# Peptides against a protein of PDB entry 3V4O, part 146

Target 1, 234 residues: chain A of PDB entry 3V4O
Amino acid sequence: DQPLAKDKVALLIGNMNYREHPKLKAPLVDVYELTNLLRQLDFKVVSLLDLTEYEMRNAVDEFLLLLDKGVYGLLYYAGHGYENFGNSFMVPVDAPNPYRSENCLCVQNILKLMQEKETGLNVFLLDMCRKRNDYDDTIPILDALKVTANIVFGYATCQGAEAFEIQHSGLANGIFMKFLKDRLLEDKKITVLLDEVAEDMGKCHLTKGKQALEIRSSLSEKRALTDPIQGTEY

## One batch from the design tools (peptide; made by RFdiffusion4, then SolubleMPNN)

Design b2_p22_6_s1 (from b2_p22_6, 11 letters changed)
Fold by OpenDDE base, seed 4:
Structure b2_p22_6_s1 (fold): chain B 234 residues (1-234), chain A 22 residues (1-22)
Amino acid sequence: as target 1 above (234 residues)
Amino acid sequence: AAEEERRRAHAKATSMGEIEAP
């Protein structure tokens, strides 16, 4: 039987115009393209750009309010970031230089809160660097995650590696989005879909040796972004 | 000088990179 979603909600955040860090370009286009694709998949999409710490926290809070039992939740982030001790930190545009975890949003903390909502699927697409921030020596103490078997992480890059954007003729796309957009509408289990994206990235000369997609999942059901919403005709 | 070095090192470690397409 095909899994059903109670609803499908996505929060997309693209941070580009950092105050104390290098500016980016790709998040603008990436958020736009992903928004259009997810709307075709009947996601309710909130797309935001250049969020301060306060605004990011508020956006996440509002996103969580839209989640409930059986709802598919998708969080996409494009911007600066880092990973310390397996925890992913999204960097707001007003983050100081250097920044610490207290200045950033921890993805795993968001996941914990999503699990409390008893969501049907939790998807994180993180287009950010995953190198260690040596200027942050804090280890977040998070509550143990529940074994919900409905979690998918698509990391734009490998652990300890950088993510990149491609600049071409004034247009910039993240490498991850360049390949993701070609497959996102496919009716496949989300982990299978991402695996195919990973293969596509691996064939690109610009990506080889620089960036590789990492999929981390605990998904026991054949859930896809194309799954129909309960009570709707598809 | 020390502060600038700190900022530079931090940026190098955590900032998304850019690739120029051929």
Scores: peptide ipSAE 0.255, ipTM 0.825, DockQ to the pose 0.747
Fold by OpenDDE base, seed 2:
Structure b2_p22_6_s1 (fold): chain B 234 residues (1-234), chain A 22 residues (1-22)
Amino acid sequence: as target 1 above (234 residues)
Amino acid sequence: AAEEERRRAHAKATSMGEIEAP
């Protein structure tokens, strides 16, 4: 039986013009391309660039307001980031140098809040570095997650590794988006789709030994980004 | 010295790399 989404909502954040950190280029193009693709998939897409901590928190809050039972939620982030103790932290453009977890947004906290909405699918696409921030010695106290079996993480890079931008012909794309965009519209289970993207990345000579996609999922149903929206609800 | 070392470690954690494609 074909799974149905009550609705499909995506929040895309691209941070590139950092105040106290190196500037990035890829998030601009990557957010733009992903926006166009997700709209073709009938997602309601909010795309934002260069968010301060305050703006990022507000954007997440507004995103959460659009989530409800059976809704597909997708969060994409491109920018600076780090991973401490299995927790992913997105870095706002106004973060101090150096920054700590209190200056950043924890993805797992967002996931917890999404689970409270009883969403049909939670997809996180994180195009950021995953190295340990040694300046931050705090251990986050996080609430336990529910067992919802509807979670998919696509990490642009491996744990402890960096993400890279590819500059070609004056345009810079993230490596992850370069391959994701070619398959995103395919009618496949999201984990299968991402696995194929991982294989495509693995065949690229530019990225071998430098960047590899990591998929982490607990998805018990054959859910795809192409799943239709329930006509009775909207 | 310890603070500078932490800052350097932080910089390494935050920096995205760039790959030039032909």
Scores: peptide ipSAE 0.254, ipTM 0.825, DockQ to the pose 0.589
Fold by OpenDDE base, seed 3:
Structure b2_p22_6_s1 (fold): chain B 234 residues (1-234), chain A 22 residues (1-22)
Amino acid sequence: as target 1 above (234 residues)
Amino acid sequence: AAEEERRRAHAKATSMGEIEAP
């Protein structure tokens, strides 16, 4: 009865050194820590920092080539971002100021492409702001999504809110990663795991009233990041 | 005036906040 993954593949992107926007610090440490954890979970992990628009698009294309029927796909992003009309946009380091959707990568478009691969699980962990970019008044026309019941979004912050970095002793972590890293290796359904992370964030005095995790899922099966890869001994 | 307001809104959307840990 143990769910199996055909394979497990993750793309991690951390953008910090923006050319025309404020620089960040947390993505460096967050990508590093998440990389180590996902490798312990037998994910094939590609971790990249400070990507231009061109490089981000190429990275996503290469990631998609590794996806196939039954494969678990995980996309993590830490950096600047915004949300317009329910669509999440990741901002490349070379994005202009101000930027619009045409300068950014739409997460929902990536999801559509992942669905075409008939993946076993699609997980998005988005550590970025979710405020409206009022400069961009474009309403994106996105392709219709299929009903695959294998989608999980972990938003580091609630809709319309900011994500935060913790500054401590010269190091910076994102609030989301601070709590996620303590539970990521647990053998639990991914939505249950994220719910527990949300509770941990809610109990912390540093984050109470400032940042809350939002989980959005359509997951009809008990899928965990700890699920073994088919054909392997475990 | 409207364009300036839009640019201000953009600036608010672009920045991640900071919290100092005790």
Scores: peptide ipSAE 0.236, ipTM 0.814, DockQ to the pose 0.545
Fold by OpenDDE base, seed 5:
Structure b2_p22_6_s1 (fold): chain B 234 residues (1-234), chain A 22 residues (1-22)
Amino acid sequence: as target 1 above (234 residues)
Amino acid sequence: AAEEERRRAHAKATSMGEIEAP
């Protein structure tokens, strides 16, 4: 009984040209390469770069409109970010310095909305820092999540740690995407796939002791990014 | 002092790090 996706939709956001924060380089290449890979997996991919707060919120809203019962949803973000009290915040390019949660997009809020759509799979790939922003002392009041057992988080780094990009004369992948891209097309349960990526990353001399992939999942079914879309033949 | 410390903490949280290319 092969799991089926009603559809597969991905939103990829790469923020690099921050107005009030350090510029990044990797998100450009990372979004590009991930876009190509996900399209090979028959995802409908919306890829956006350098989004303002307004644009990010709109992009998420449009993404959610594409979700429905049984749809696989994937959100990828590369950029600045922080984590407060287990909540992940994506930082728009026009965020002030310093920024607070009101200036950012909370991933857990997006997850809640995805659950309301009764998605078949929710995958979050977050290539951002996970350090606490002590300037922001706001504790978001979030509604309780449903027990959907279809959630997978791939954090590029450990809780409370930084994510890194490679300092190169040219454009290069971030560390997370460097390893993810080599395995993303494999027909494996998504958590197994990410675990292999974690092992590969763990062998990297560049990030040893600096950055480690964290997988957080509640996935009760053997679902893969390669799962066929209902009504399609391969 | 508390505000300065908060700003420092923010700065640490804001920036993705850089690693030297091999």
Scores: peptide ipSAE 0.246, ipTM 0.820, DockQ to the pose 0.562

Design b2_p22_6_s2 (from b2_p22_6, 12 letters changed)
Fold by OpenDDE base, seed 3:
Structure b2_p22_6_s2 (fold): chain B 234 residues (1-234), chain A 22 residues (1-22)
Amino acid sequence: as target 1 above (234 residues)
Amino acid sequence: DAEKARKEAYAKATSMGEIEEP
């Protein structure tokens, strides 16, 4: 009764060298370390840094093409972002100042497209700011996500809070990755794993009251990142 | 051919500039 993945694919995006916004440092290290971990889990990993809007859209489109029935997909983003009216936006490095929704990638739109692929598991992890963008009053009209058992969404910041790195420099890893990397290889249901990461973050004095992991999932099956790929012998 | 499309997508994505060790 061991769940099997048809394939495992991951897209990791780290934006740090912004043209019109404060530069970040953690995404470089975080993406690199996550890449290595996911490869140990037999993921095919595409890791990209400092993507323009055009490049980000292309990367996401290509990633979506990799998703199919039974495939395990993981999308990770680290960089600037914002959340307005329940919609989250990833900010490309060439985004203007101030940036607006038309300059950014809407997370909920991507999630909608992911759920249409009938994947075995979709994990979307965001390590970005959740502050409101006061310069963007656009309210995207998005259909509610369908209740599916194949999407797990993790948001590694509190609503209204800035990313820890923006406030504090000199960290090797971002706070989220610091805790995630310690558990990512564990053979556990992904929601359980992320919940434990959230607990670890809550126990840390550095993150207490400053950053938290929000988890949204309707996953009803015991799916883990460690699940073997179909056709492989183990 | 879905498999072919996936392979092409992966190749295209990787060509966009995969990172190496910092």
Scores: peptide ipSAE 0.049, ipTM 0.678, DockQ to the pose 0.020
Fold by OpenDDE base, seed 5:
Structure b2_p22_6_s2 (fold): chain B 234 residues (1-234), chain A 22 residues (1-22)
Amino acid sequence: as target 1 above (234 residues)
Amino acid sequence: DAEKARKEAYAKATSMGEIEEP
């Protein structure tokens, strides 16, 4: 009764060198670490850094094309972002200051497209801020995930600029990746795994009250990143 | 497009595990 993946594909995006916004450092190391871990889990990984709006949209589109029935997909983003009334946006490196929704990629729209692919598992991990953007007047349109979407959404966020200060304190990884990398290879249901990561973050004095992991799931089946690919011999 | 080529090379390298640790 072990679940099988038709294939495993991952897109990792780390934006650091923003043109009109503060530079970041953590995404580089975090993308690298996650790439190595996912490869050990037999994911086909595409890792991209410092994407423009055009490049990000293309990368996401190409990733979505890889998703199909039974495929395990993982999308990870680290960089600047914002959230307005439930709509989350990933900020490309060429975004203007201030940026607006038309300059950014809407997470909820991507999730909506992912749920239409009938994937075996979709994991969407965001390591970005959830700060309100007062310069964006986009009206929120929130659709609930389909019950059968098999999507697990992890949102790791820090309040305020403190996230940047912690990242500059000499830590090799971002806080989220620090805890995620310790558990990612465990043979556990992905929601259980992420829940444990969230607990680890909550116990850490460095992140308590500063950073949290929000998990949203429509996963009704036992699925793990360690699930074997159909047709592969182990 | 040199930037595109660089990013594609990085993607390929990461997928193949041929990149160095940052």
Scores: peptide ipSAE 0.017, ipTM 0.534, DockQ to the pose 0.027
Fold by OpenDDE base, seed 1:
Structure b2_p22_6_s2 (fold): chain B 234 residues (1-234), chain A 22 residues (1-22)
Amino acid sequence: as target 1 above (234 residues)
Amino acid sequence: DAEKARKEAYAKATSMGEIEEP
């Protein structure tokens, strides 16, 4: 009766050392801690830092190849980003100043590709800015997302400001990771888990009204990151 | 097969590097 994962794979990307943009610090710590947590959940984790556009695209492509029927996939990104006309973009470290959509990875495009997979669970977590990029006037034309029930999208956002760091457990985490890591190992439906994270963020006086978690999902099954892997692991 | 392809893809992905403890 318990849901089983064919396999569990995760790609974690943290971009910090931008060539033409302000450097970040939190992604390093956040990716590291998330890596350790996901490994405790028997995820096969690929954790990468400071990726160029080419490297990011390659990493995402390879990650998508790992997704298949029954597989649990998790994609996490921490770094600079922006949102224009309903499309979100992850910014590679070699992006020019100003960066444009052609220099970045479109989240919605990746989501579309993720939906083509018959995954048991597909989680996409973004910790990046959602400010508009006034220097990008391009409106990408993307196909509409298909209707699936296996995608969970979490978008951590700050109101009009860059994400700030909070000292937690001796390390300076991003706000989202601070609350996420406290609950990530819980045996709960992933959407319930994320909702509780959102509630925790809302109750904290430091984050209330400053940072929020947007959750989008059509997950109809009780899938959890703690679900055991079926069969033989490789 | 598909499983082999996935393993190869993972190997390729991991070859891009892994983070170390900060």
Scores: peptide ipSAE 0.073, ipTM 0.697, DockQ to the pose 0.019
Fold by OpenDDE base, seed 2:
Structure b2_p22_6_s2 (fold): chain B 234 residues (1-234), chain A 22 residues (1-22)
Amino acid sequence: as target 1 above (234 residues)
Amino acid sequence: DAEKARKEAYAKATSMGEIEEP
């Protein structure tokens, strides 16, 4: 009587080798770790590193095409980003300095497109800063998530400053992935799972008061990443 | 072009479980 996924697809993007911005390190290992975990959950995983604007847009478009009724989708991004008045933007590696919204991918726009899909579950995880970009004057476009969208949005943030771990940890996990990887395989409703990750982060001395996980969802069903794919027996 | 090929190869490798830990 548990929910079934029609299929499971994931797109993981890690941007680290920026041309005009500080280079990052954590996205490499974080994408790797998440890839391995999602494969264990029977996701079809596409992992991409260091995407230009053109490549990012194409990757997202292709991912959206895979989303359909009953499909479980997961989109993960790690890299530079910013937030202006509620609009969040993912920064491609070829973005100029300073960058503007036209050079970046708007998260809320992608979420809108996801809402058009009748997915069984759609998880969007952002591991990026939420700092203000004073060089961008884009007018906010904010729409509420539809109840039927089954979207879970996780935003792991470092309160306005790039986390030291991301920049200087070498091949160590970022803070978010450090805690996420310990729980991701648990058979729990995804919002419960992420809430527990948030609690773990809050209890950690390294992250307490420095980094938090914000969770927003329209999920009204008990959906888990461990849910089996329809037509398969486990 | 070479970078595109690398990215595609990475995507394929990750999907197939062939990515090695750095």
Scores: peptide ipSAE 0.015, ipTM 0.482, DockQ to the pose 0.028

Design b2_p22_6_s3 (from b2_p22_6, 11 letters changed)
Fold by OpenDDE base, seed 1:
Structure b2_p22_6_s3 (fold): chain B 234 residues (1-234), chain A 22 residues (1-22)
Amino acid sequence: as target 1 above (234 residues)
Amino acid sequence: EELEEEKKEHAKRTSMGQIAEP
């Protein structure tokens, strides 16, 4: 039987205009294009740009309020970030330089809260760097996650590596979104879809040896972003 | 001076990189 979503909700965050860090360009286009694609997939999409720490936390809180049992939740982030001890940290535009975990949003904490909502699927698409922040020596002790077997991480880059955006005179996608957008509407298990994106990225000479997609998943069901919403006629 | 070096190193490690399109 085809899996059904109770509802589908996405929060997209693109941070570009950092106060104390290099400015980015790609998140603008990436968020826009992803918004349009997810809407075609009947997601309820909230798209936000250039969020402060306070605004990011509020956005996440509001996103969580839309989640419930069987709901598909998707969080997309494009911006600066880092990974310490397997924990991903999204950097707000008002983060100090250097920043610490207390200045950032931990993705795994968000995941924990999503699990409490008994979501049907949790997808994280993280277009950010995954290098260690040596300034922050804090070892985060996170609450234990539940075993829900419905989690998918799409990391734009490998652990300990950088993510890149295309340097262009005009508006251009980041590397991750460049390939993701071509496959996002495919009716495939989300992990299969991301695997194909990874292959496409791997064929690109521009990013060969520089950036590779990493998929981390515990998804045990054939769930796709194209899955119908329960009670809707297609 | 030490702070400036720390900031530079931090920025290099945690900032999204740029890649030139051919």
Scores: peptide ipSAE 0.257, ipTM 0.819, DockQ to the pose 0.760; fails the geometry check
Fold by OpenDDE base, seed 5:
Structure b2_p22_6_s3 (fold): chain B 234 residues (1-234), chain A 22 residues (1-22)
Amino acid sequence: as target 1 above (234 residues)
Amino acid sequence: EELEEEKKEHAKRTSMGQIAEP
């Protein structure tokens, strides 16, 4: 039987106008394009730009309220970030320079909360740097994650590497979104879809040796973003 | 001076980079 989603909900965050950090351009376009694509896939999409720490936390809380048993949840983030000890930290626009984990949102904490909702699928698309923040020596003690076998991470870059946006005279996509947008509507298992995106990115001369997509998944079922919502007569 | 250097190094490591199109 074709997997069904109870509902499909996405939170998209693009941070670009940082107060104490370099400004970005790509998140604006990336969030916009991804919003349109996910809406075509019948996602309920909340798209937000330039969030403070407080606003980001509130947005995540509201997102979690929309999650329930069997719901597909997708979190997309584009902005500055770092990774310490396998934990991904999204940086709010009002983060100090330098910032620490206390100033940022930990993705794995969000995942934990999503698991409590008994979601059908948890997808994280993280278009951020994954270098270690040496200023942050905090080792997050994360509670053990449940074994839900429904988790997919698409990291725009490999561990310890930077993510990039294209420097163009106009508005341009980030590297990750440039390739993701071409395949996102395909009716494929999400990990297969991302693998194809990884191959496309790998062929790009701009990213060779600089940025590579990493897929981390624990997904035991054939789940796709194209999966129909239960009770919707197509 | 040390704080400024730390900030610069921090920014270099954790900020999204720019790729110039040829």
Scores: peptide ipSAE 0.248, ipTM 0.813, DockQ to the pose 0.772
Fold by OpenDDE base, seed 4:
Structure b2_p22_6_s3 (fold): chain B 234 residues (1-234), chain A 22 residues (1-22)
Amino acid sequence: as target 1 above (234 residues)
Amino acid sequence: EELEEEKKEHAKRTSMGQIAEP
């Protein structure tokens, strides 16, 4: 039986023009290309750039309002970030230097809220660093996640490692998006698709020993980004 | 000066890195 989505909704955030941190270039192109690809997959896509903390929180809230039972939700983030105690933190453009968890958005908190919506699939594509922020001594106590078996994390880099963008005079993708874009439209289980992306990244001499994709999933069904929306299937 | 070093260290750990194409 072909899995069906009730709807498909994506929030894409690319933060580049940080006030107190190094500026990035790749998120602009990455968000643009991913937007076009996800639209081809019949996602409703909201793409935003250079969000303050307030704007990011509002964007997430609005995204969550579009989620409901059986809806596929995809969150993509490209920007600065860190990981403390298994929690991923997305950094707004107005974050202070140094920043703490109170200045950032916790991805696992978003996941918790998505689970409350009884979504059909939760996909997180995180193109950010995953090193520990030593200036943040906060240990977040998150509510226990539900066992929904519909969660996929695609981390652009390994735990404790950095994500990279290509330093080029022109517009170029980040390393993760460079490979993801070539496979995103494939009709495959999302974890299988990401595994193939990981293999492609592993063959790149630029990133060998520097960046590797990590897939973390609990997905009990063969769900793909290509899955048709209920009522629209041929 | 100490603050600047802290900022640099912070950025080194948590900022997305740059890779130059050969």
Scores: peptide ipSAE 0.253, ipTM 0.817, DockQ to the pose 0.796
Fold by OpenDDE base, seed 3:
Structure b2_p22_6_s3 (fold): chain B 234 residues (1-234), chain A 22 residues (1-22)
Amino acid sequence: as target 1 above (234 residues)
Amino acid sequence: EELEEEKKEHAKRTSMGQIAEP
């Protein structure tokens, strides 16, 4: 039986113009291209660039309001970030130097809130560094996650490693998006799709030994980004 | 001085890296 989505909603955030940190370039193109692809997949897409902490929190809140039972939710982030104790932190453009968890948005907290909405699928695509922030020694205490078996993480890099963008004079994709965009429209289980992206990235000479895609999932159903929305006729 | 070293290490670890195209 073909799985159905009640609706499909995506929030895309690209942070580049940091006030107190190195500026990035890739998020601009990456967000743009991903927006176009997800719209072809009938996602309702909100795409935002260069968000302050306040703006990021508001964007996430608004995104969560669009989620409900059976809805597919996708969060994409490109920018600076870190991972402490298995928790991923997205860095707003106005974050201080150095920053701590209280200055950032925790992805796992967002996941918890998505689970409360009884979503049909939760996809996180995180194009950020995953090294530990040693300046922040806070151990986050998060609420226990529910067992929903509908979660997929695509990390642009492996645990404890950096994500990279290509140093180019013009506009270019980051490494992750370069390969993701070629397969995103394929009618495949999302974990299978990402596995193929991982293989493609593994063949890239630029990132060999530097960056590798990590897939973390608990997906018990054959859910795809191409799944039709309930009530739609094709 | 200690603060400056902390900032330097922080930037090294948490900033997205750059790869030059060959």
Scores: peptide ipSAE 0.245, ipTM 0.810, DockQ to the pose 0.739

